# Peptides against a protein of PDB entry 4LZF: the designs that were tried, part 101

Target 1, 155 residues: chain A of PDB entry 4LZF
Amino acid sequence: GGRLVVFPNGTRKELSADGQTVKVMFFNGDVKHTMPDQRVIYYYAEAQTTHITYPDGMEVLQFPNNQTEKHFPDGRKEITFPDQTVKTLHPDGREESVLTDGTIIQLNPDGSKVIQFNTGQREIHTADFKRREYPDGTVKTVYSDGRQETQYPTG

## One batch from the design tools (peptide; made by RFdiffusion4, then SolubleMPNN)

Design b2_p19_6_s2 (from b2_p19_6, 8 letters changed)
Fold by OpenDDE base, seed 5:
Structure b2_p19_6_s2 (fold): chain B 155 residues (1-155), chain A 19 residues (1-19)
Amino acid sequence: as target 1 above (155 residues)
Amino acid sequence: MAAREQAAIDAVLAAANAA
């Protein structure tokens, strides 16, 4: 059978019969689960936040506002916002946001921005121009000096 | 066994706010 240990400070420790699962209910309301797969699930009672750590270095944070963050061992972070937008921060500094409508917004390390619209249009922002690419192959560019160019589709 | 300190929570929350 399992075991229950009650400490003088009020902390309670429950051990499974096989000893592979440990649940600690701390005096402050926090809860710590150590699982057979060696992941640790820590619940912060005051912050109402869950923090899961995996043996490979992955971490998952679950916040009371329904935001979820995944911190990958390679340094990548994936944030799911309450509105279900997913933002990925890459180790190279690139950021990508996927909106619920399918629009993808990419912020590049060089400061450029690319928006892939759900309509198939793409917009590129650089220091020198804004460019709109259309599904039919038309490309419109507005340069920082005010020049405008249109490239019409070929074929 | 000890509960995690508030500083650890603050660090987690700070990381969330940096998102």
Scores: peptide ipSAE 0.058, ipTM 0.708, DockQ to the pose 0.015
Fold by OpenDDE base, seed 3:
Structure b2_p19_6_s2 (fold): chain B 155 residues (1-155), chain A 19 residues (1-19)
Amino acid sequence: as target 1 above (155 residues)
Amino acid sequence: MAAREQAAIDAVLAAANAA
């Protein structure tokens, strides 16, 4: 019940019997699937990359090096690197990386950086200082002018 | 129905390299 169309350039188009699935095999080796849910799966043969587009504007890129990118309709991007680090790029300019060991690195639009270590320590980087916060409440600050300050826990 | 142009492929590859 399906239909096959062969074009003069070598492209082949397969239509399912219900018309809900379309597979196009292009002359260059690329493949395009249009699915019943209206997502479009495009495979770049030479680059070995898959690009999925959804009706709501979501996009997913799958690269041959095992990197995956999700582009959300709200402008957020989520990148899963080959080492399984996940980096989220927010529309406001904030970036957050979650390492496999649980460390979280946050880059803020104001240029500040916060590292939440898996040990419970936290490091804050600003234009004026680098600050290390320890689980016991000790805080060590190195200011841009070279001054160092230690705040000891209270209570 | 046409295959995506090389420019589109290059954009995809550029995105991968920029990440």
Scores: peptide ipSAE 0.068, ipTM 0.715, DockQ to the pose 0.015
Fold by OpenDDE base, seed 4:
Structure b2_p19_6_s2 (fold): chain B 155 residues (1-155), chain A 19 residues (1-19)
Amino acid sequence: as target 1 above (155 residues)
Amino acid sequence: MAAREQAAIDAVLAAANAA
């Protein structure tokens, strides 16, 4: 069968019979699982946080407030907030948030912001202007100097 | 809507036990 090793400090190590699963219960309450698929699941008892590492370099963090973070090998991070907003951080600095109502907020490396509303409207923020695009093709722009411009659809 | 990212990741990982 499996094996149980009890260390003098109170740490316990359980090995499955096949040796494919290892569970370490640390004296401080932390728990480490090494799984057959080579993922390592570490539970921080004090922080109540779970950290999963995969052999391909992916990492998953689960926090006690129900926030979860996925760190992909390519450097991308995906954060699911407690409110179920999903934010993706790209290696190039682009950030995209998808709200529960379907609104998408994009922050670009150049500092510009694009909000795609669930209504089909889109708002673009740059250093020079804020622009609202409407589904009918109307575009309203408010420039940084306070000037306003409306462009009407063609057709 | 503004949400805060978890800031305690590094601190938690730094406190990890070795096995």
Scores: peptide ipSAE 0.030, ipTM 0.670, DockQ to the pose 0.020
Fold by OpenDDE base, seed 2:
Structure b2_p19_6_s2 (fold): chain B 155 residues (1-155), chain A 19 residues (1-19)
Amino acid sequence: as target 1 above (155 residues)
Amino acid sequence: MAAREQAAIDAVLAAANAA
């Protein structure tokens, strides 16, 4: 069967009968689970935070305020905030936030910003202009010099 | 086999503040 090892410092180690599941309860209250799929689940007792590491380099963090973070092997990070907004940080510096209402906000490495509204409107911010695109095909542009231009869908 | 050091805990907490 399984076995329990109790160390002099108070740490306890539980092994399954097949030895593929290991649970370590540390003297400080931390808990470490090693699973058959080789993922490691570490619980920080004081911080009430869970950290999962996968063999492929994937990491998952779960915080007591309900925030979760996924760190992908390619360097991408996905953060789910307590308000359920999801922000993705890409290795190239691009950031994308998906709000609860479906709005998508993209921040590009060059400093430009794109907002895709749930209404189908799209807004583009650059150093040179601010542009609003409407579902009917109308496009309104305000340039940095104050010039304004409207393009109509049917001319 | 030992519990993770405080530095490892601090790194986890720092990641939460990096967002």
Scores: peptide ipSAE 0.055, ipTM 0.708, DockQ to the pose 0.015

Design b2_p19_6_s3 (from b2_p19_6, 9 letters changed)
Fold by OpenDDE base, seed 2:
Structure b2_p19_6_s3 (fold): chain B 155 residues (1-155), chain A 19 residues (1-19)
Amino acid sequence: as target 1 above (155 residues)
Amino acid sequence: RRAAEEAAVAATLAAANAK
């Protein structure tokens, strides 16, 4: 059978019969679950936040505002915002946001920005120019000095 | 994000000390 240990401070510890699952209910309302797969689930009562840690170093945070964060062992982070936008932060400094309409926004470490619109158009921002690429192959560039260039599609 | 994460970290430390 399982066991229940009650500590003088009010903390309670429940152990499964096989010892593979441990539930600690802290006096402050926090809860810690240790699972058979070695993941640890923390629930922070005051913050109403769930934090899952995996043995491979993966971490998952679930916030009360419906935001979820995944922290990968390689340093990559994936944030799902309450509006369901998904933002990925790469360890090299690159950031990518996928909006609910399918638009993808990429921020590069060099400060450049790429927007892939759901219409098939793409816009590239650099220190030297802003460029719009159209599905028909037309490319329009506005340079930082004000010069404009249009490249027409090839047949 | 940061405020909630920091609160969670603080709670973890408090919980660890209470174990």
Scores: peptide ipSAE 0.033, ipTM 0.695, DockQ to the pose 0.014
Fold by OpenDDE base, seed 5:
Structure b2_p19_6_s3 (fold): chain B 155 residues (1-155), chain A 19 residues (1-19)
Amino acid sequence: as target 1 above (155 residues)
Amino acid sequence: RRAAEEAAVAATLAAANAK
């Protein structure tokens, strides 16, 4: 059978019969589960936050406000906000946000921004211009000096 | 408890709450 160890400080440790599952209930209310697949599930009682660490370096954080974060071994981070917006932070500094309406916002390391609207329109922001691309192929550019250019679709 | 890990989680939570 399993084992229960009660420590002098009030911490309790439950071991499965096979020893592959370990549950530690700390005196402060924290809970640590070590699973057969070697993932560790840690619950921080004060913060009401769950932190899962995987043997490959993956980490998952679940916050009480319904935000979740995935920290990938390659340095990428994926944040799901309470409003269900998903933001991905890439190791190269690029950020991508997917809104619930399907709009995608990309922030590039060079400071440029690209918005892909759910309507099929795309807007590009650079230091030199703001450009709107329309589904019909029309492209409107407003340059930083105030010049405007419209490129009409061909074909 | 894991003091160092808890501190890291707290920092992340604080950042989340700042949104």
Scores: peptide ipSAE 0.028, ipTM 0.657, DockQ to the pose 0.016
Fold by OpenDDE base, seed 4:
Structure b2_p19_6_s3 (fold): chain B 155 residues (1-155), chain A 19 residues (1-19)
Amino acid sequence: as target 1 above (155 residues)
Amino acid sequence: RRAAEEAAVAATLAAANAK
């Protein structure tokens, strides 16, 4: 059978009969589950946050506001915000946000930004200009000095 | 994320005291 250990401080530890599952209920309300698949699930009672660690180094955080964060072994992080925007942070410093409407926002390590709108338009932001590219090939550029330029499609 | 970090510290202390 399983085992229950009750510590003097009020913490309880439950062990399954097979020893594959361990549940620790801390005196402060926190809960730690060690699962047969070797993932460890921490529940922080005060923060109402769940933190799952996997043996391969993957980590998952679940916050009470419905935000979730995945920390991949390769250093990539994926954040799903309450509004269901998904932001990926890459180890090289690149960030990519996918909005619910299909808009993609890319932040590059050099500080440039690219927005791919759901309309097919693309906007490029650099230190020197903001450029809007249209599906028909028109390109409008506003330079940092206030100058504006329009490039019309060929054909 | 800050909340998780604070919670992690608390959990560490709780775990230490449970051993």
Scores: peptide ipSAE 0.033, ipTM 0.705, DockQ to the pose 0.013
Fold by OpenDDE base, seed 1:
Structure b2_p19_6_s3 (fold): chain B 155 residues (1-155), chain A 19 residues (1-19)
Amino acid sequence: as target 1 above (155 residues)
Amino acid sequence: RRAAEEAAVAATLAAANAK
């Protein structure tokens, strides 16, 4: 059978019979699970936060406000906010947010910003211009020098 | 000891839980 160890400080350690599952219940209310698949699940009682570490280096954080963060081995982070917006932070500095209405916001390492609206319109912000692209092919550009240009769909 | 240290780290992460 399994084994229970009770430490003098009140920490308890439960071991499965096969030794593949270990549950440590710390005196402060924290809980650590070591699972057969080698993932480690930490529950921090004070923070009410769950932290899962995987053998491949993946980490998952679950916060009490329903935010979830995935930290990928390649350095990418994916944050699911309580409102279900998903933000991806790439190692190269690129950030992408997908809103619940389907809008996609991209922040590029060069400082440019692209918004793909759920209406099919797209807005591009660069150092040189702001550009609005419309579903019909019309493109309106406002340049940093104040010049405005409209390109109409032809053909 | 470990639990206390880990809890401190988790608390820091939780405090930074924002957009």
Scores: peptide ipSAE 0.036, ipTM 0.677, DockQ to the pose 0.014

Design b2_p19_6_s4 (from b2_p19_6, 10 letters changed)
Fold by OpenDDE base, seed 1:
Structure b2_p19_6_s4 (fold): chain B 155 residues (1-155), chain A 19 residues (1-19)
Amino acid sequence: as target 1 above (155 residues)
Amino acid sequence: MEEEEKKAIAEVEAAANAA
């Protein structure tokens, strides 16, 4: 059968009959659950936050506002916001946001920005210019000096 | 975002050290 240990401070430890599941209920309301697959689930009662750690180094944070953060072993982070926007932070400093409408926003380590609109238009921001690319092949560039250039598709 | 993450991590470390 399972075992229950009650500590003097009010913390409780439950062990399954097979010993593969361990549940610690801390005196402050926090819960630590060790699962048969070796994932560890922490629940913080005050913050109402769930933290899952996996044997491969993956971590998942679930916040009370429905935000979810995934921390990958390679250092990548993926944040799902309550509005279902997904932001990926890469170890090289690149950031990518995917909006619910399909718009993709990329921030590069050099400070450049690329926006891919759901319409097929793309906008590129650098220190020297802003460029808009249209599906028909038209490209409009506004340089930092105020010069504007339009490149028309060669039919 | 970072502040909530840092708080969560600090709480994990505190809980891990207390268990």
Scores: peptide ipSAE 0.024, ipTM 0.659, DockQ to the pose 0.017
Fold by OpenDDE base, seed 5:
Order: C-alpha cells, then sequence, then structure tokens
Structure b2_p19_6_s4 (fold): chain B 155 residues (1-155), chain A 19 residues (1-19)
C-alpha cells in the first residue's frame, strides 16, 4: 500500500503504492511532486509559482500573473506573456517576439532590430539607418546622418 | 521577467534543499 510519513516539523510525505509518485507537502505550504514520468513539480506557496523540471533538462515556470516560461535544455527560453505575446530568447542573444496580431519583432545580437508587420511591411533598424520596406517594393531609408532615400519598385 | 524568474529559481533551490 501507499505510505505516509509525517515529520516532526509538519512536513508530510506521501508515497504511492507503486512507488512511482511521491508528494511532499512542506510545512510552509510548498508542494513537491515526483511523477511516474520523472518530472518534478514544485509549487511555491508564497510565490504561487509552479516549477516543473523534466528529465531532459527542460523546465517550465508558471507564474501567478499567467506568464509561462519554458527553459529548453539548449538554453533557449520561450516566454508566453499574459497578453499571449510569445517571446523567444535564443542562446546566441537573438530575441523574437510574436504579437497576437501576427507582428514579429526580432532583436539581433548585433543590435539591429527587424519588425515584420502583419501588413507585410518590414522595418529594419541598424546603427546606420532605419528602413521601411513596403509590399509594393518601395523602400524608404533614413540614414543616421539625416539623409533620406526612397527606392521605387522597378515596374 | 527576470525578477520573477530569479525568485522562482531561488525558491526551487530552497525547496530542493529542504526535500
Amino acid sequence: as target 1 above (155 residues)
Amino acid sequence: MEEEEKKAIAEVEAAANAA
């Protein structure tokens, strides 16, 4: 059968009959579950945060503000914000945000920024210029020195 | 992001040491 261990400090440990599930209820309200799939679920009572660790090294954080973070074994992080924006942080320093309207914002390791609008327009920010690309092939560039250039589509 | 993450990590470490 299952086992219950009660510690003098009030911590309780429940073991399933098969030994595959372990639940520790700490005296402070924290809870640790070890599951049959070897994932470990920590609940922090004070922070109201759930932290799941997987055997492959993946981690999932669930915050009380409805933010979810996935920490991948390769060092990539994926954050789902309460507004359902998804931000991916890559190990190389690249960041990508996908907005609910389909806009994609990319921050590159070199400091450049690219915005792909849901309208098909693209905006590129570099140290040297800000450029707007239009679906018709028009390109408008504002250089850091104040020069402006418009390139019209070849048609 | 970072503050909540740091808090969560610190709490995980505390829980891991307590268990």
Scores: peptide ipSAE 0.024, ipTM 0.663, DockQ to the pose 0.017
Fold by OpenDDE base, seed 3:
Structure b2_p19_6_s4 (fold): chain B 155 residues (1-155), chain A 19 residues (1-19)
Amino acid sequence: as target 1 above (155 residues)
Amino acid sequence: MEEEEKKAIAEVEAAANAA
């Protein structure tokens, strides 16, 4: 049979009959589950936050506002916001946001920004210029010095 | 680091010290 241990502080520890599942109910309302697959599920009662740790080093955070964060073993982080925007933080410092309409916003380590619009237009921001690329091959560049250039498609 | 992440980490540390 299972085993229940009750500590003097009110914390309770429940062990399954097979010993593979451990549930700790802390006196503050926090709950820790150790699963047979070695994942640990921690619930913080005050913050209403769930933290899952996996044996491979993956971590998943679930917040009460419906934000979810995944922390990958390689150092990458993926944040799903309540509006379902997904932001990826790469170990190299690159950030990518994917909006629900399919727009992709990339922030590069060099400080440049690239926006890939769902219309097929692309906008590139650098220290020297802003460039808009159109699906027809037209390219409009506005330089930091105020010069403007339009390149028309060859056809 | 999101504010909720900071709170969660603080609670992890508190719980780890209590167990």
Scores: peptide ipSAE 0.027, ipTM 0.665, DockQ to the pose 0.016; fails the geometry check
Fold by OpenDDE base, seed 4:
Order: sequence, then C-alpha cells, then structure tokens
Structure b2_p19_6_s4 (fold): chain B 155 residues (1-155), chain A 19 residues (1-19)
Amino acid sequence: as target 1 above (155 residues)
Amino acid sequence: MEEEEKKAIAEVEAAANAA
C-alpha cells in the first residue's frame, strides 16, 4: 500500500503504492507533487503560486491573479495575463502580444513595433516614422521630423 | 520580467536551495 511519513516539523510525505507519485506537504503549507510522468508540481502557499516543471524542460507558472506563464525548452516564454492577453517572448528578443480583440502587437529586437489591428489596419513604428497601412492600400507615414506622406493605392 | 514571475523564480530558487 501507500506510505505516509510524518516528520517532526509537521511535513508530511505521501507515497503511492506503486511509488510513482510522491506528495510532500511542507509544514509551511507548500506542496510538492512528483508525478508518474516525472513532472514536478510545486505549490507555494504564501505566494499561492504553482510551478510545474516537466522533464522536457517545460515550466508552467500559475499565479494567484490568474496569470499563467509557460517557459518553453526553446527559450520562448508565453504569458497569459489576467485579461487574457497572450504575450510571447522569443529567444531572439521579439515580443508578440495578442489582445483579446484580435490586435497583435509585435516588438522587434531592432526597437520597431508593428501593430496589426483587428480592422486589418497595420501600424509600423520605427525610430524614423510611424506608418499606418490601410486595407485599401492607403499608407500614411508620419516621420519623426514632422513630415507626413500619404501613398494612395494605384487604382 | 513581470514582478510576480520574479518572485516566483526567487521562491523556486529558495526551495531548490533548501532541498
């Protein structure tokens, strides 16, 4: 059968009968689960945070504010904010945020920013200009020096 | 890095060092 070990400090360790599942309930309220699939689940009682580590190097953080973070083995990080915005941080320094309205915000390593609006409009921000691209092919550019340019679709 | 992430990482590190 399963085993329960109770330590003098109040920590408890539960072992499944097959030995594949281990649950440690620490005296401070923290909990550690080692699962048959080799994932380890840490619950930090004070922070109310859950940290799951997977054998492939995947990590998942769950915060009490309903934020979730996924740390992928490839170095990518995906943050789901409480508002359900999903932000992806890429190893190359690129960041992408997908808003609940479908707007996509991309921050590039060069400091440029691209906003893909849910309307199909796109805005590009660089050090030199802001450019708005419209679905009809119109492009409006506002340069950092205050110049403005409008390019009309060749109809 | 979000502050909560930083805190969580610190807690993980503390837990790892305590084990």
Scores: peptide ipSAE 0.024, ipTM 0.649, DockQ to the pose 0.018

Design b2_p19_7_s1 (from b2_p19_7, 11 letters changed)
Fold by OpenDDE base, seed 1:
Parts: structure tokens; C-alpha cells; sequence
Structure b2_p19_7_s1 (fold): chain B 155 residues (1-155), chain A 19 residues (1-19)
């Protein structure tokens, strides 16, 4: 069958009969699983956090508050918050948050911000202006110099 | 914001785990 090794410090190591699964139970309550698919599952007892590492470099963090983070090999991160908001951080510095109500917030590397509201309205923030776009085609712009402009839709 | 608070908690925990 499998093997059990008990270390003097209280750490226990269990190997499956086929040797493909290894479970280490550390004296502090942490647990490490090495799986047949080569993923490694760390459980940190004090933090109550699970950290999964995959052979391709992907990592998954599961926090006790139900937050989940995925760290992709390309450097992208995807965070699912407890409220189910999903935030994506791109390697180029772009950030996108998708709220449960359908609102999308984009932060661009140039410092601009775009909010796509669930109502179909869109708000664009740049260094030069704040602009609100309406579903009917109306556009209201407040420029950095204080000017305000309304552009009316053409039929 | 709530998002900012959660990001802070996540960051602090990640920093702890990295030690």
C-alpha cells in the first residue's frame, strides 16, 4: 500500500501506493498535496487560504472570505471578489472590473477611465475632458478648461 | 470602496504568504 512517514517535529508525509499523490501535513496545520497531474495544493492553516500551482505556471488563490484570484502564466490576474465582481488586471496595466449589475469599469494605462453603465450610458474620463454618452446619441462633454458642450444625435 | 478594501486584504495576505 501507501507509505506514511512521521517526522520528529510532528510533520507527516503520506504517499499513495502508486507514488503519484503525496500529502504532507505540517506540524503547524498546513497541508501540501502533490497531485498526479502535477498541480500542487497548499493549504495555509492560519490564513485558511488555499494556493494551487499548476505546471504551466498558473496559480489559484482561494481566500476564506470567498475571494478567488487566478494568476495566469502571461501575467494576467483575475480576481473574483466576495460580491462576485470580477476584476482583470492585464500585463499592460489595463484594469477591467465587471460588476454584477453589468457595469464595466476600465482603467487604461494612459490614465483614462471608461465606465459602461448597465443603462447603456458611457462615461469617459481623460486628461482633457469628462464625457457622458447617452443611448440616444447625445453626448455631453465637460472640458478641463471648464467649457461644456452638448452634441445632439442625428437621426 | 468595497473593491479597494478587498484588494488591500488580498494584497496583505499575499504578502504574508510570500514570506
Amino acid sequence: as target 1 above (155 residues)
Amino acid sequence: SLVEKQEKVAKELEEKLAK
Scores: peptide ipSAE 0.018, ipTM 0.570, DockQ to the pose 0.032
Fold by OpenDDE base, seed 2:
Structure b2_p19_7_s1 (fold): chain B 155 residues (1-155), chain A 19 residues (1-19)
Amino acid sequence: as target 1 above (155 residues)
Amino acid sequence: SLVEKQEKVAKELEEKLAK
């Protein structure tokens, strides 16, 4: 059968009969749960935060406000905010946010920004200009010097 | 911001686990 060990400090350790599941309930309210799939679930009672570590190096953080962070072995991070916006931080420094309406916001390492609107419009921000691309092929550019240019679709 | 606060908590937890 399973085994329960109660330590003098109030910490409790529960072992499954097969030894594949281990649950440690610390005196401070923290919990460590080792699962048969080798994932380890930490619950930090004070922060009310869950931290899951996977054998492949994946890590998942779950915050009390419903924010979730995934830390991938390749260095990529994916943050799901309470409003369900998903932000991906890439190892190359690129950041992408996907809004619930389908809008995609990309921040590039060079400081440029690209917004892909759910309407099919695209906006590009650089040090030199802001450019709006329309689905019909029209392109409007506002340069940093105040000059404006409109390119009309051809054919 | 709330995001910044959560990121701080995440980093603090990561630092604790790394020790």
Scores: peptide ipSAE 0.018, ipTM 0.574, DockQ to the pose 0.037
Fold by OpenDDE base, seed 4:
Structure b2_p19_7_s1 (fold): chain B 155 residues (1-155), chain A 19 residues (1-19)
Amino acid sequence: as target 1 above (155 residues)
Amino acid sequence: SLVEKQEKVAKELEEKLAK
């Protein structure tokens, strides 16, 4: 059968009969589950946050506001916000946000920003200009010196 | 920002786990 150990400080440790599942309920309300698949689930009572660690190095954080963060073994991080926007932080420094409306925002390591709107418009931000590309092929550029340029579609 | 607040919490938790 399973085993329950109650420590003097009030911490409880439950072991499954096979020893593959361990649940520790700490005196402060924190909970630690060690699962047969070797994932470890921490619940921090004060923060109301769940932290799952996997044997491959994957980590998942679940916050009380329903924000979820995934930390991948390759160093990539994926944040799912409460509004279901997904932001990916890549190891190379690139950041991508996908909004629920399909808009994609990319921040590049060189400091440039690209917005792909759900309308098919694209906006590029660099140190030198802000450029809007339209589905019809029109391109409007506002340069850092205040110049504005419109490029009309070809064809 | 909300992100900054959550990242702070995450960092604090990592620090706790490292101890």
Scores: peptide ipSAE 0.016, ipTM 0.567, DockQ to the pose 0.036
Fold by OpenDDE base, seed 3:
Structure b2_p19_7_s1 (fold): chain B 155 residues (1-155), chain A 19 residues (1-19)
Amino acid sequence: as target 1 above (155 residues)
Amino acid sequence: SLVEKQEKVAKELEEKLAK
């Protein structure tokens, strides 16, 4: 059968009969679960934060404000904010935010910004211009030197 | 920012786990 060990400091350790699940309840209120799939779930009582580590190096942080962060083995990070916006930080420095309305905001390593609106319009910001692309093929560009250009669709 | 505060907490937790 399973067993319970109670330590003099008040820490409690519960072991399943097969030894595949271990639950440690620390004297400070922290809780650590070691699972059969080798993931480790640590709850920090003071911070009210859950930290899950996976054997492949994946980590998941769950904060008390409903923010969740995923740290991937390749260095990518994915943050789900309380408002359900999802921001991905790529190892190359690119950042991408997906809003709940379907708008996608991309920040590129070169400093350029691309907004893909839920209407199908796209806006591109560079050091040299701001450009708006419309679903019908119309493109409006405002250059940094003040020039404005409109390209009309062909056909 | 909120992100910075959370990153600080995450780092502190990682350091705690490493001990």
Scores: peptide ipSAE 0.017, ipTM 0.569, DockQ to the pose 0.037

Design b2_p19_7_s2 (from b2_p19_7, 10 letters changed)
Fold by OpenDDE base, seed 1:
Structure b2_p19_7_s2 (fold): chain B 155 residues (1-155), chain A 19 residues (1-19)
Amino acid sequence: as target 1 above (155 residues)
Amino acid sequence: SLLEEQEKVAEELEKQLAS
């Protein structure tokens, strides 16, 4: 059968009969589950946060405000915010945010920014200019020196 | 970060289990 160990400080350790599941209930309310698939589930009682670690190095964080973070073995992080915006942080420093309306915001390691609007418009921010591209082919550029250029689509 | 603080608490609690 399973075993229950009660420590003097009030911490409890429960072992399954097969020994594949271990549940530690700490005196502070924290809980640690070691699962047969080698997944480890930490529950932090004070923060009401769940932290899952996988044997491949994947980590999942679940916060009480419904934010979820995934930490991939390759160093990529994916954050799902309470408003359901998904932000991906890439190991190369690139960041991408996908808004619920379909807008995509990309921050590049060189400091440039690209916004792909759900309307089909695209805005590019660089050190030298801000450029707005329209679905009809019109391109408006505002340069850092104050110049403004409009390029009209070729009919 | 909040996570780092919680991890430190968890590590301390784990040490108590090993003692």
Scores: peptide ipSAE 0.090, ipTM 0.762, DockQ to the pose 0.039
Fold by OpenDDE base, seed 3:
Structure b2_p19_7_s2 (fold): chain B 155 residues (1-155), chain A 19 residues (1-19)
Amino acid sequence: as target 1 above (155 residues)
Amino acid sequence: SLLEEQEKVAEELEKQLAS
């Protein structure tokens, strides 16, 4: 069957009968689980943080404030904040936040920003202008030089 | 970071197990 090894320093190691599941309970309160699917689950007692590593390089962090971070093998990061906003950090420098009301905020590497409102309106911010696009096709632009332009939809 | 410090502690503890 399974076995328990107790080390002189107080660390305990539990092994399943097949050896595929290993649980190490360190004397400092940290816990390490090695699972049959090869994921490793670390619990850091002092930080109260759970860190899961997967064979493909995926990592999941769970913090005591209810924030969760996913670190993907391609370098992408996905952060779920305590308020349930989801922020994605892309390898190209683009950032995207999805708010609970459905609003999407995109920050682009060139410094531009795009807001897709839950109402269907879209706002684009660049160094040269701010532009509001309406569902009916109306577009209002305020340029950095003070010029204002309204483009009306065609019927 | 705090996490990095914990990882170092974990690595040291694992080395002790192997001894």
Scores: peptide ipSAE 0.096, ipTM 0.770, DockQ to the pose 0.040
Fold by OpenDDE base, seed 5:
Structure b2_p19_7_s2 (fold): chain B 155 residues (1-155), chain A 19 residues (1-19)
Amino acid sequence: as target 1 above (155 residues)
Amino acid sequence: SLLEEQEKVAEELEKQLAS
């Protein structure tokens, strides 16, 4: 059978019969589950936050406002905001946001920005220009010096 | 960060279990 240990401070430790599951219920309301697959689930009662750690180094955070964060072993982070926007932070400094309407915003380490609109239009922002690419192949560029250029599709 | 604060609390609680 399983074991229950009750500590003088009120903390409780439950061991499964097979010893593969350990549940610690701390006196402050926090809970720690060690699972057979070696994942550890922390519940922080005061913050109402769940933190899952995996043996491969993956971590998942669930916040009470419905924000979820995934911390990957390679250093990448993925944040799902309450509005369901998903932001990915890459180790190289790139950031990508996917909006609920399908728009994708990329921030590059060099400071450039790329917006892929749900309409199929794409906008590129650099230090030297803003460029709008249209689905029909038209490209409009506004340079920092005020010059404007339109490139028409061939055909 | 909130996570770092929570981790410190957790570590303290775990130390109490081991003593």
Scores: peptide ipSAE 0.090, ipTM 0.762, DockQ to the pose 0.039
Fold by OpenDDE base, seed 4:
Structure b2_p19_7_s2 (fold): chain B 155 residues (1-155), chain A 19 residues (1-19)
Amino acid sequence: as target 1 above (155 residues)
Amino acid sequence: SLLEEQEKVAEELEKQLAS
């Protein structure tokens, strides 16, 4: 059978019979689970946050506000916000947000921004201009100097 | 970050168990 160790400070340690599962319940309310698959699950009582670490370096954070963060071994981070927006931070500095309405917002390392609207329109923001691309092929550009340009579709 | 502080606390608690 498993065993339970109770420490004088109130911390409890539960060991499975096979020794592959360990649960530590700290006196402060924190909990640490070591699982057979080598993942470690931390629960921080004060923060009410769950932190899962995987042997491959993957980490998952679950916050009390229903935000979830995934930290991938390659350095990528994926944040699911309470509103279910998913933001991905790439190691190259690119950020992508997928909104619940299907809109995709991309922030590029060069400071440019691209918004792919759910309507099929795309907006590009650079230091020099803001450009709107329409599904029909029309492109409207507003330059930083206030100049405006419209490119009409072919056909 | 808040998490980092919690991790420090957890680390300290684990050290106490190991001693």
Scores: peptide ipSAE 0.096, ipTM 0.768, DockQ to the pose 0.040

